# Peptides against a protein of PDB entry 5ZK1: the designs that were tried, part 46

Target 1, 52 residues: chain A of PDB entry 5ZK1
Amino acid sequence: KREVRLMKNREAARECRRKKKEYVKCLENRVAVLENQNKTLIEELKALKDLY
Target 2, 52 residues: chain A of PDB entry 5ZK1 as posed
Amino acid sequence: KREVRLMKNREAARESRRKKKEYVKCLENRVAVLENQNKTLIEELKALKDLY

## One batch from the design tools (peptide; made by RFdiffusion4, then SolubleMPNN)

Design b2_p25_4_s4 (from b2_p25_4, 15 letters changed)
Fold by OpenDDE base, seed 3:
Structure b2_p25_4_s4 (fold): chain B 52 residues (1-52), chain A 25 residues (1-25)
Amino acid sequence: as target 1 above (52 residues)
Amino acid sequence: LLKLLEEELKKLEEELKKLEEELKK
């Protein structure tokens, strides 16, 4: 039936939008972690250079 | 949005790798 296909398409589109939002949030969290790690490594490299 | 975050993540992973290689010298 056409109506059942349209309902399943609407459900699949909602699930696709949900999964995309979760994936974006995962990438944003990974970026924030790597930015903090890079900052710490730059500070450590600077502290080592300031000792010599 | 997604492509920009994937590109930014890749740059930060490459920068982290360079900094770790510099810290090991």
Scores: peptide ipSAE 0.039, ipTM 0.556, DockQ to the pose 0.035
Fold by OpenDDE base, seed 2:
Structure b2_p25_4_s4 (fold): chain B 52 residues (1-52), chain A 25 residues (1-25)
Amino acid sequence: as target 1 above (52 residues)
Amino acid sequence: LLKLLEEELKKLEEELKKLEEELKK
């Protein structure tokens, strides 16, 4: 009984660490996409303002 | 770390929304 509880706790701790790493990577990728989109939109707005 | 990235993402989403609203005008 004790060994099975310790194994399940170790598995849950490994899964929690995996999910945290995947979530951080998802946020970093989304930040990089939004930074590139914002840069493109700023360049488009500047090009439109420089025509008038 | 995690809270900092969540706040940075929220700021960039708010900036993107403002820029998209300016382009539609």
Scores: peptide ipSAE 0.044, ipTM 0.555, DockQ to the pose 0.034
Fold by OpenDDE base, seed 5:
Structure b2_p25_4_s4 (fold): chain B 52 residues (1-52), chain A 25 residues (1-25)
Amino acid sequence: as target 1 above (52 residues)
Amino acid sequence: LLKLLEEELKKLEEELKKLEEELKK
């Protein structure tokens, strides 16, 4: 029936948008962690160079 | 010690760049 196909399409579109949002949030969190780790490593490298 | 931190920094910069390129697509 046409109505069942339209319902399944709406569900698939909601699931696609949910998965895309979760993936983007995962990438944003990894970027923020790597930026903080990079900052810490740069500070450690600087502190070690300032000892010589 | 310095070489290990420089290698880890380089890996993190390469990973950061890949993630930023994926965010722009």
Scores: peptide ipSAE 0.062, ipTM 0.591, DockQ to the pose 0.105
Fold by OpenDDE base, seed 4:
Structure b2_p25_4_s4 (fold): chain B 52 residues (1-52), chain A 25 residues (1-25)
Amino acid sequence: as target 1 above (52 residues)
Amino acid sequence: LLKLLEEELKKLEEELKKLEEELKK
């Protein structure tokens, strides 16, 4: 039936949008973790340079 | 010790840059 195909297409489009949102959120979280690690390493490097 | 931290910082900066470029697409 045409209606069942349209429902499945709407569900697939919702799932594609969900997966895209989850992927973006994963990248944003990884960026935030790396920025915090980078900040910590810069602070550690600075503290070590200030000792010499 | 310094060289290892500088190398790890450089890797994080390169990885951060790649992820930011992926977010901008």
Scores: peptide ipSAE 0.062, ipTM 0.594, DockQ to the pose 0.099

Design b2_p25_6_s4 (from b2_p25_6, 16 letters changed)
Fold by OpenDDE base, seed 4:
Structure b2_p25_6_s4 (fold): chain B 52 residues (1-52), chain A 25 residues (1-25)
Amino acid sequence: as target 1 above (52 residues)
Amino acid sequence: SKVEELEKRLAETLEELKKVKEELS
């Protein structure tokens, strides 16, 4: 039936949008953690260089 | 795209982290 094909297409489009949103959120969290670690390491490196 | 921008920022941040770790060792 046409209705079953339209339902499956709507479900597939919802699942594609969900997966994309989850992947973006995973990347954003990973970037935020690494940027914070990078900032801390740069601040530590600067503090060590300022002692010499 | 927003995904490609975040993947690029992740790659750049990983390279900066390597350099900072090498300079801190």
Scores: peptide ipSAE 0.031, ipTM 0.530, DockQ to the pose 0.047
Fold by OpenDDE base, seed 3:
Structure b2_p25_6_s4 (fold): chain B 52 residues (1-52), chain A 25 residues (1-25)
Amino acid sequence: as target 1 above (52 residues)
Amino acid sequence: SKVEELEKRLAETLEELKKVKEELS
């Protein structure tokens, strides 16, 4: 039936949107961690340059 | 897209982290 194909397409589209949202959240968390590590390393580099 | 924007920011941040680590060595 056409309705069953449309239902399966809607379910597949919901699952695709869910997986995309999870992947985006993983990237956002990884960027935030690396930006914080970058900031810390820059602060450590400045503190070392101020000692010499 | 939002994914491509975040992948770009991740690549830029990784390159900056490499430069800072080299300057700390």
Scores: peptide ipSAE 0.030, ipTM 0.538, DockQ to the pose 0.047
Fold by OpenDDE base, seed 2:
Structure b2_p25_6_s4 (fold): chain B 52 residues (1-52), chain A 25 residues (1-25)
Amino acid sequence: as target 1 above (52 residues)
Amino acid sequence: SKVEELEKRLAETLEELKKVKEELS
């Protein structure tokens, strides 16, 4: 009984660390895409304002 | 935490993107 509880705890701790790492990676990728889109839109806005 | 920092940066970047899109319309 004790060994099975220790195994399940180790598996749960591995899964918790995996899920946290995946969530952080998804947020980092989304931030990077949005920061790049924001930069492009600001550059387009500046180029448009420089025509007036 | 690192998660809270990324969630904050995402919220800030989304708000900036909305403002820039409104200025381009």
Scores: peptide ipSAE 0.053, ipTM 0.605, DockQ to the pose 0.047
Fold by OpenDDE base, seed 5:
Structure b2_p25_6_s4 (fold): chain B 52 residues (1-52), chain A 25 residues (1-25)
Amino acid sequence: as target 1 above (52 residues)
Amino acid sequence: SKVEELEKRLAETLEELKKVKEELS
């Protein structure tokens, strides 16, 4: 039936949008953690260079 | 796109982290 095909398409489109939003959030969190680690390692490197 | 921008920032940050880690070793 046409209605069942339209329901399945709407469900698939909702799932696709959900998966994209979750992937973006995962990337944003990973970037934020790595940028903080990078900052710490750069500060440690500078502190070591200032001792020599 | 927003995904491509975040993937680019992640790749750049990972490369910077590797360089800093090698300079600390």
Scores: peptide ipSAE 0.035, ipTM 0.558, DockQ to the pose 0.047

Design b2_p25_8_s1 (from b2_p25_8, 11 letters changed)
Fold by OpenDDE base, seed 2:
Structure b2_p25_8_s1 (fold): chain B 52 residues (1-52), chain A 25 residues (1-25)
Amino acid sequence: as target 1 above (52 residues)
Amino acid sequence: SMEEELRKIEEELKEIEEEIRRLEE
């Protein structure tokens, strides 16, 4: 039936949008971790350079 | 668009990973 094909297409489109949103959220979380690591390393390198 | 936002985040991650590597070397 045409209605069953349209229902499956709507479900697939919802799932595609959900997966893309979850992937963005995983990247944003990784950026936040790397930004914090970078900040810490820059502060440590600055403290080491200011010692000499 | 969401695909453009993904591409921006992927480029920012790459830049941060390259900077971290330069600081560890």
Scores: peptide ipSAE 0.047, ipTM 0.596, DockQ to the pose 0.022
Fold by OpenDDE base, seed 3:
Structure b2_p25_8_s1 (fold): chain B 52 residues (1-52), chain A 25 residues (1-25)
Amino acid sequence: as target 1 above (52 residues)
Amino acid sequence: SMEEELRKIEEELKEIEEEIRRLEE
């Protein structure tokens, strides 16, 4: 009985760490996409201001 | 407008950076 509880706890802790790592990776990918969109929009705004 | 899109991107970036910080504590 004790060994089965310890095995299930170790499995739950591995799954929790996996889910946290996947969530942070999704946030970092969203940051990289938004930073690139922001850079492109700033460059487009600058090019328009340099024409007028 | 492009200025309003920039403002929305800056706010979303700030919210995500705050969430990353809370997860690293």
Scores: peptide ipSAE 0.071, ipTM 0.654, DockQ to the pose 0.037
Fold by OpenDDE base, seed 4:
Structure b2_p25_8_s1 (fold): chain B 52 residues (1-52), chain A 25 residues (1-25)
Amino acid sequence: as target 1 above (52 residues)
Amino acid sequence: SMEEELRKIEEELKEIEEEIRRLEE
């Protein structure tokens, strides 16, 4: 039936939007981790430079 | 070196931020 195809398309579009949102959130979390690592390494570099 | 690790992190951050931007359009 046409209705079942339209329902499956709506479900697939919802799932596509969900997966896109989850992927962006995974990238944002990776950015936050790398920014924190970068900050820590910069602080360690400054502390080492302040000893010389 | 720690400076090379920083450079790699900054490059990876830039690539991920560009990908986020492409996905938010």
Scores: peptide ipSAE 0.056, ipTM 0.621, DockQ to the pose 0.037
Fold by OpenDDE base, seed 5:
Structure b2_p25_8_s1 (fold): chain B 52 residues (1-52), chain A 25 residues (1-25)
Amino acid sequence: as target 1 above (52 residues)
Amino acid sequence: SMEEELRKIEEELKEIEEEIRRLEE
């Protein structure tokens, strides 16, 4: 029936949008971790350059 | 070296920020 195909398409579109949002959130969390690691490495490099 | 690790982190950040932008458009 046409109605069952439209229901399955709406469910697939909701699941696609959910997966996209979860992937973006995973990337944003990775960015925040790498920015903090970068900041720490820059601070360590400055502290080493200030000792010599 | 710490400078090579920093450069790798900066390149990974840039690639991820470009992918986020492509996904938000």
Scores: peptide ipSAE 0.068, ipTM 0.639, DockQ to the pose 0.037

Design b2_p25_8_s2 (from b2_p25_8, 11 letters changed)
Fold by OpenDDE base, seed 2:
Structure b2_p25_8_s2 (fold): chain B 52 residues (1-52), chain A 25 residues (1-25)
Amino acid sequence: as target 1 above (52 residues)
Amino acid sequence: SDEEELRKIEEELKEIEEEIRKLEE
C-alpha cells in the first residue's frame, strides 16, 4: 500500500536526522577536546618562548 | 632540551590544527 511506503520513508527520514545529530555532537565534542589541547600547547609554547 | 621540547609542541600544534580543519570540512 502507498501508506506503508510513506510510513517507511518517514521512519527512514527520522533515523537519518537522528544519526546526523549524533554525528554532529560527536564532532563538536572532538573539536572541544582538540581546542582545549591546542590552548594548553599554546600556553606551554608561550611560557617556553618567554624564557628566551 | 627546551629547544627540542619547543619543536615537539610546535609539531603537536600543527597536527591538532590540521585535525580541527578536517573536522570542520
Scores: peptide ipSAE 0.017, ipTM 0.404, DockQ to the pose 0.019
Fold by OpenDDE base, seed 5:
Structure b2_p25_8_s2 (fold): chain B 52 residues (1-52), chain A 25 residues (1-25)
Amino acid sequence: as target 1 above (52 residues)
Amino acid sequence: SDEEELRKIEEELKEIEEEIRKLEE
């Protein structure tokens, strides 16, 4: 009984670490997309302000 | 109007900056 509980806990800890790594990678990708969009909008805003 | 388009871009920039801030926390 104790060994089965320790095995299940080790498996749950591995799965939790996997999910956390996937979540961080998803955030990193989303930040990179938003930073590129922000950069483009800043460049467009500058180009429009230079017309006034 | 080019002024209305500038205002929309400034609003979109502010929303993106706030979204980046929330992802970095």
Scores: peptide ipSAE 0.018, ipTM 0.399, DockQ to the pose 0.020
Fold by OpenDDE base, seed 1:
Structure b2_p25_8_s2 (fold): chain B 52 residues (1-52), chain A 25 residues (1-25)
Amino acid sequence: as target 1 above (52 residues)
Amino acid sequence: SDEEELRKIEEELKEIEEEIRKLEE
C-alpha cells in the first residue's frame, strides 16, 4: 500500500510538470505570433506615414 | 480615410502591446 501511494504521487508530480511545460510553450507561441503581428502593424504605420 | 486607417492600426498596436506585456508577467 505505501509504495503504490509513493508511485501515484511521483506520477502526479510528473504530470503537473508536463502540464506546466505545455502551458509555457503555448504562451511562448502566442507571444511570437503577437510580436510578428506588432512588427507588421509598425511596418504598415511607417508605410502610411511616409505617404503624407 | 487614411487618417482613420492610421488610427485603427495604432489602436490594434496598443492592444497587442498590452497583450504581450500581460503574457510576459
Scores: peptide ipSAE 0.018, ipTM 0.405, DockQ to the pose 0.020
Fold by OpenDDE base, seed 4:
Structure b2_p25_8_s2 (fold): chain B 52 residues (1-52), chain A 25 residues (1-25)
Amino acid sequence: as target 1 above (52 residues)
Amino acid sequence: SDEEELRKIEEELKEIEEEIRKLEE
């Protein structure tokens, strides 16, 4: 039936949007972790350079 | 050696900056 195909397409489109949102959130979390690690390493580098 | 520790931190920093760059593309 045409209605069942339209329902499945709407469900697939909702799932695609959900997966895209989860992927973006995963990237945002990874960037925030790497930026924090980078900040810590820059602070450690400065502290070590201030000892020379 | 403080010089060897500095080199390791600079290498790790460079790797993290390259990973950030690839995630922002």
Scores: peptide ipSAE 0.018, ipTM 0.400, DockQ to the pose 0.020

Design b2_p25_8_s3 (from b2_p25_8, 12 letters changed)
Fold by OpenDDE base, seed 3:
Structure b2_p25_8_s3 (fold): chain B 52 residues (1-52), chain A 25 residues (1-25)
Amino acid sequence: as target 1 above (52 residues)
Amino acid sequence: SDLEELRKIEEELKEIEEKIRELEE
């Protein structure tokens, strides 16, 4: 009984670390997309300002 | 408006950066 609980806890701790890593990677990818969109919109606004 | 889309993107970035900090602590 104790060994099975320790095995399940080790498996749960591995799964929690995997899920945390996948979530952070998803957020980092979303940040990179939003930063690129922001950069493009700033460049477009600058190009419009340089015409007037 | 491109300026309104920019403001929405800036607020979404800030909220994501806060969640990243909370997960790294």
Scores: peptide ipSAE 0.023, ipTM 0.416, DockQ to the pose 0.037
Fold by OpenDDE base, seed 5:
Structure b2_p25_8_s3 (fold): chain B 52 residues (1-52), chain A 25 residues (1-25)
Amino acid sequence: as target 1 above (52 residues)
Amino acid sequence: SDLEELRKIEEELKEIEEKIRELEE
């Protein structure tokens, strides 16, 4: 039936949008971790340069 | 070395930020 195909397409489109949102959130969390690691390494490098 | 780790983190950060922009468009 046409109605069943349209229902499955709407479900697939909802699932694609959900997966995209979860992937973006995973990337945002990874960015926040990398920014904190970068900040710590910059601070350590600065402290080492201030000793010499 | 901490400098090589920093450079790897900066490149990985840049690639992820580019990928976020491509996904938000």
Scores: peptide ipSAE 0.024, ipTM 0.428, DockQ to the pose 0.037
Fold by OpenDDE base, seed 4:
Structure b2_p25_8_s3 (fold): chain B 52 residues (1-52), chain A 25 residues (1-25)
Amino acid sequence: as target 1 above (52 residues)
Amino acid sequence: SDLEELRKIEEELKEIEEKIRELEE
């Protein structure tokens, strides 16, 4: 039936949007971790430069 | 070396920020 195809398409479109949002959130979390690691390494490099 | 690790993190960060932009458009 046409209605069942339209329902499945709406469900697939909702699932695609959900997966996109979860992927962006995973990338944002990885960015925040890398930014924090970068900050820590920059602070360690500054502390090392302040000793010499 | 902490400098080599920093450079790797900076490149990974840049690649992820590019992918975020492509996904937010």
Scores: peptide ipSAE 0.021, ipTM 0.427, DockQ to the pose 0.036
Fold by OpenDDE base, seed 1:
Structure b2_p25_8_s3 (fold): chain B 52 residues (1-52), chain A 25 residues (1-25)
Amino acid sequence: as target 1 above (52 residues)
Amino acid sequence: SDLEELRKIEEELKEIEEKIRELEE
C-alpha cells in the first residue's frame, strides 16, 4: 500500500536526521578538543621561543 | 616534535570543519 511506503520513508528520514545530528555533535566535540590542544601547543611554542 | 603535532592537529581540524560544512548543506 502507498501509505505503508510513505510511513517507512518518514521513519527512515527521521532516523537519518537523528544519526546526522549525533554525528555532527561528535565532530563539534572533537573540534573543541583539538582547538584547545592547538591553543595549548601554540602557547607552549611561544613561551619556548621567547626564552631564546 | 610539538610543531609536527600542531601541524597534524591543524590538518585534522581542517578536515573535520570541511566535513561539518558538507553535512550542513
Scores: peptide ipSAE 0.025, ipTM 0.441, DockQ to the pose 0.037

Design b2_p25_8_s4 (from b2_p25_8, 10 letters changed)
Fold by OpenDDE base, seed 4:
Structure b2_p25_8_s4 (fold): chain B 52 residues (1-52), chain A 25 residues (1-25)
Amino acid sequence: as target 1 above (52 residues)
Amino acid sequence: SDLEELRKIEEELKEIEREIEELEK
């Protein structure tokens, strides 16, 4: 029935939107970790350079 | 690639949303 397809498709869209949101959040967290690691490494390299 | 996976999710969502619109007509 068309109604059952519409219900299933609305459920699929909700799950797809959920997956997109979780994936974007995972990427944002990964970017934040990498940015913080890069910042720390740059600060360590500056501190090492300031010793010489 | 992380961007390719995101694009796949976006394309799947667009396809589902098009089919919803067709099923609501």
Scores: peptide ipSAE 0.407, ipTM 0.852, DockQ to the pose 0.917
Fold by OpenDDE base, seed 2:
Structure b2_p25_8_s4 (fold): chain B 52 residues (1-52), chain A 25 residues (1-25)
Amino acid sequence: as target 1 above (52 residues)
Amino acid sequence: SDLEELRKIEEELKEIEREIEELEK
């Protein structure tokens, strides 16, 4: 049936969008961790530079 | 070295930002 193929395509498109959103959220969380590490290293480098 | 770690983090951030931009198209 054409209708069953269209339903499966809509389900696959919903699942693709869900997976994409979950992947972007994983990358955004990784960015936030790396930004915090970067901030800490900049603060450490600044503290070391202010001693000399 | 903290400077070498900082440089690696900045490279990884730029890679992830490019990947996000490609995924948002």
Scores: peptide ipSAE 0.023, ipTM 0.458, DockQ to the pose 0.037
Fold by OpenDDE base, seed 1:
Structure b2_p25_8_s4 (fold): chain B 52 residues (1-52), chain A 25 residues (1-25)
Amino acid sequence: as target 1 above (52 residues)
Amino acid sequence: SDLEELRKIEEELKEIEREIEELEK
């Protein structure tokens, strides 16, 4: 029936939006980790240069 | 080398930022 197809499409669209939000949050967490690692390596490189 | 690790992190960061921007469209 048409109603069952529309229900399944609505459920699939909700699940797609949920997965997209979870994936963006995973990428934002990776960005925050990489930015912190980058900052630490820049500080270490600066400390090594300040010895000469 | 800390400089080589820094360059890899900067490249991965830039790739993830592009992927986020594409997903927000």
Scores: peptide ipSAE 0.024, ipTM 0.487, DockQ to the pose 0.037
Fold by OpenDDE base, seed 5:
Structure b2_p25_8_s4 (fold): chain B 52 residues (1-52), chain A 25 residues (1-25)
Amino acid sequence: as target 1 above (52 residues)
Amino acid sequence: SDLEELRKIEEELKEIEREIEELEK
């Protein structure tokens, strides 16, 4: 019984580490998209300001 | 919050790692 619990907990820890890695990757992708959108909006605002 | 969800995953991992350590003694 103890060995089966130890095996299951090692599997649960592997799955938890996998979920953490996937979640961090999703956040990194969201940050990169938001940074690119923000850059584009700043460039558009600058171009509009340089007309006046 | 995105940081709160990461903290939940980290706390769950720490609990599992504590139980593994107890089961290895």
Scores: peptide ipSAE 0.397, ipTM 0.850, DockQ to the pose 0.885; fails the geometry check

## One batch from the design tools (peptide; made by RFdiffusion4, then SolubleMPNN)

Design b2_p26_1_s1 (from b2_p26_1, 18 letters changed)
Fold by OpenDDE base, seed 3:
Structure b2_p26_1_s1 (fold): chain B 52 residues (1-52), chain A 26 residues (1-26)
Amino acid sequence: as target 1 above (52 residues)
Amino acid sequence: SKEEEEKKKKLEELLKEILERLKALE
């Protein structure tokens, strides 16, 4: 029936929006982790340079 | 000097910590 095809298309469009939101959140979390790690490594490299 | 050996040990500890954090990123 036409109605079942329209329902499945609406569900697929919701799932595509959900997956996109989850992917963006995963990237934002990875960027925040990498920025924190880089900050710490830069601080340690400065401390190493001040010891030499 | 004892002070030079303590500075060297601190340097070796910081280098180990940096290398462990770099390995945790791969």
Scores: peptide ipSAE 0.035, ipTM 0.600, DockQ to the pose 0.061
Fold by OpenDDE base, seed 2:
Structure b2_p26_1_s1 (fold): chain B 52 residues (1-52), chain A 26 residues (1-26)
Amino acid sequence: as target 1 above (52 residues)
Amino acid sequence: SKEEEEKKKKLEELLKEILERLKALE
């Protein structure tokens, strides 16, 4: 009984670390996309102000 | 001028589109 509980705890800890790594990677990708979109929109806004 | 009013309308449309895109990113 104790060994099976320790095995299940090690598996749950591996799965928790996997999910955390995937979540961080998803956030990093979302930040990179938002930063690029924001940069493009600021450049477009500047180009439109320079048409006045 | 009619041409100035058309340029102003196009600029107001482009500004609206950019503001909508900015709001969709928040």
Scores: peptide ipSAE 0.034, ipTM 0.568, DockQ to the pose 0.054
Fold by OpenDDE base, seed 1:
Structure b2_p26_1_s1 (fold): chain B 52 residues (1-52), chain A 26 residues (1-26)
Amino acid sequence: as target 1 above (52 residues)
Amino acid sequence: SKEEEEKKKKLEELLKEILERLKALE
């Protein structure tokens, strides 16, 4: 019984570290996409301003 | 028209404010 609990805890800790790494990578990708979208929208708004 | 010129200026001010707010997020 004790060894099975220690094995399950080690597996849960590995899975927690995996999920944390995947979550950070998802946030980094989302930030990079939003920064690029904002840059494009800023350039479009500048071009729109130059028409007026 | 004077009214068109005032609308144009207000639009330029709003666009400037949006650009400054977006730049503050970079």
Scores: peptide ipSAE 0.035, ipTM 0.531, DockQ to the pose 0.045
Fold by OpenDDE base, seed 4:
Structure b2_p26_1_s1 (fold): chain B 52 residues (1-52), chain A 26 residues (1-26)
Amino acid sequence: as target 1 above (52 residues)
Amino acid sequence: SKEEEEKKKKLEELLKEILERLKALE
């Protein structure tokens, strides 16, 4: 039936939007972790330079 | 001096810790 195809398309579109949101959130979290790790390493490199 | 050798050891330890953290990011 046409209605079943429209229902499946709406469901697939919801799932596609969910997966895209999860992927963006995963990238944002990875960027935030890497930025924090880089900041910490830069602070430690400065502390090493101040000991020399 | 003993103090220079302690500073050198502390510098080598901090350098090792940074290198280990860099390797954990790869």
Scores: peptide ipSAE 0.038, ipTM 0.612, DockQ to the pose 0.057

Design b2_p26_1_s2 (from b2_p26_1, 23 letters changed)
Fold by OpenDDE base, seed 5:
Structure b2_p26_1_s2 (fold): chain B 52 residues (1-52), chain A 26 residues (1-26)
Amino acid sequence: as target 1 above (52 residues)
Amino acid sequence: SEEKKKKEELEKKLQEELKKRLEALK
């Protein structure tokens, strides 16, 4: 009985670390996409202002 | 006249990109 509880705790801790790593990777990818998108919009807005 | 046309084209491209980004967030 005690060994089964320790095994389940180790498995839950592995899964928690895995989920955290995947969540951080998803956030990093979303930030990189939004930064590239924002850069493009700023460049287009600058080119639009340079025509005034 | 030509600068105005280039501006209107750039405004259209910007609006299309904004629309695509709003659609990709749904």
Scores: peptide ipSAE 0.022, ipTM 0.560, DockQ to the pose 0.063
Fold by OpenDDE base, seed 1:
Structure b2_p26_1_s2 (fold): chain B 52 residues (1-52), chain A 26 residues (1-26)
Amino acid sequence: as target 1 above (52 residues)
Amino acid sequence: SEEKKKKEELEKKLQEELKKRLEALK
């Protein structure tokens, strides 16, 4: 009984670390996309202002 | 006339990108 509980805890801890790594990677990708979109919109706003 | 048309095209692109950002925040 004790060994089975320790095994399940080790498996749960591995799964929590895996999910955390995947979540961070998803956030990093979302930030990179939003930063690119931000840059493009700033450039378009600048080009729009330079026409006046 | 041509400058006005280029402006309207840039305004349209800006509006489309603002819309895409709003959808990406949902």
Scores: peptide ipSAE 0.027, ipTM 0.550, DockQ to the pose 0.068
Fold by OpenDDE base, seed 4:
Structure b2_p26_1_s2 (fold): chain B 52 residues (1-52), chain A 26 residues (1-26)
Amino acid sequence: as target 1 above (52 residues)
Amino acid sequence: SEEKKKKEELEKKLQEELKKRLEALK
């Protein structure tokens, strides 16, 4: 009984670390995409201003 | 003016890109 509880706790701790890593990676990817998109918009807005 | 046509085309492209980004955030 004790060993099974320790095994389940180790598995739950591994899964918690995995989910946290995946969530951080998802946020980092979303931030990088939004930053690149924002840079492109700023460049397009500059190019539009340089035509005036 | 050709410059006015180029400006209007770039404004349309920018508006379409802004719309696509607003849709991707929903």
Scores: peptide ipSAE 0.021, ipTM 0.554, DockQ to the pose 0.061; fails the geometry check
Fold by OpenDDE base, seed 2:
Structure b2_p26_1_s2 (fold): chain B 52 residues (1-52), chain A 26 residues (1-26)
Amino acid sequence: as target 1 above (52 residues)
Amino acid sequence: SEEKKKKEELEKKLQEELKKRLEALK
């Protein structure tokens, strides 16, 4: 039936949007961690440069 | 100066760690 196909399409579209949102959130968290880690390393590099 | 060489080695190690963290973003 057409109604069953439309329901399955709406379910698949909801799942696609969910997966995309989760993937973006995982990338945002990874970027935030690596930006903080790189900031610390840049500060350590600066402190090492200022030591002499 | 030996101190300058040790400083340059520490700077290189820290630059390598920065590169590894940047590569981990790919």
Scores: peptide ipSAE 0.034, ipTM 0.529, DockQ to the pose 0.054

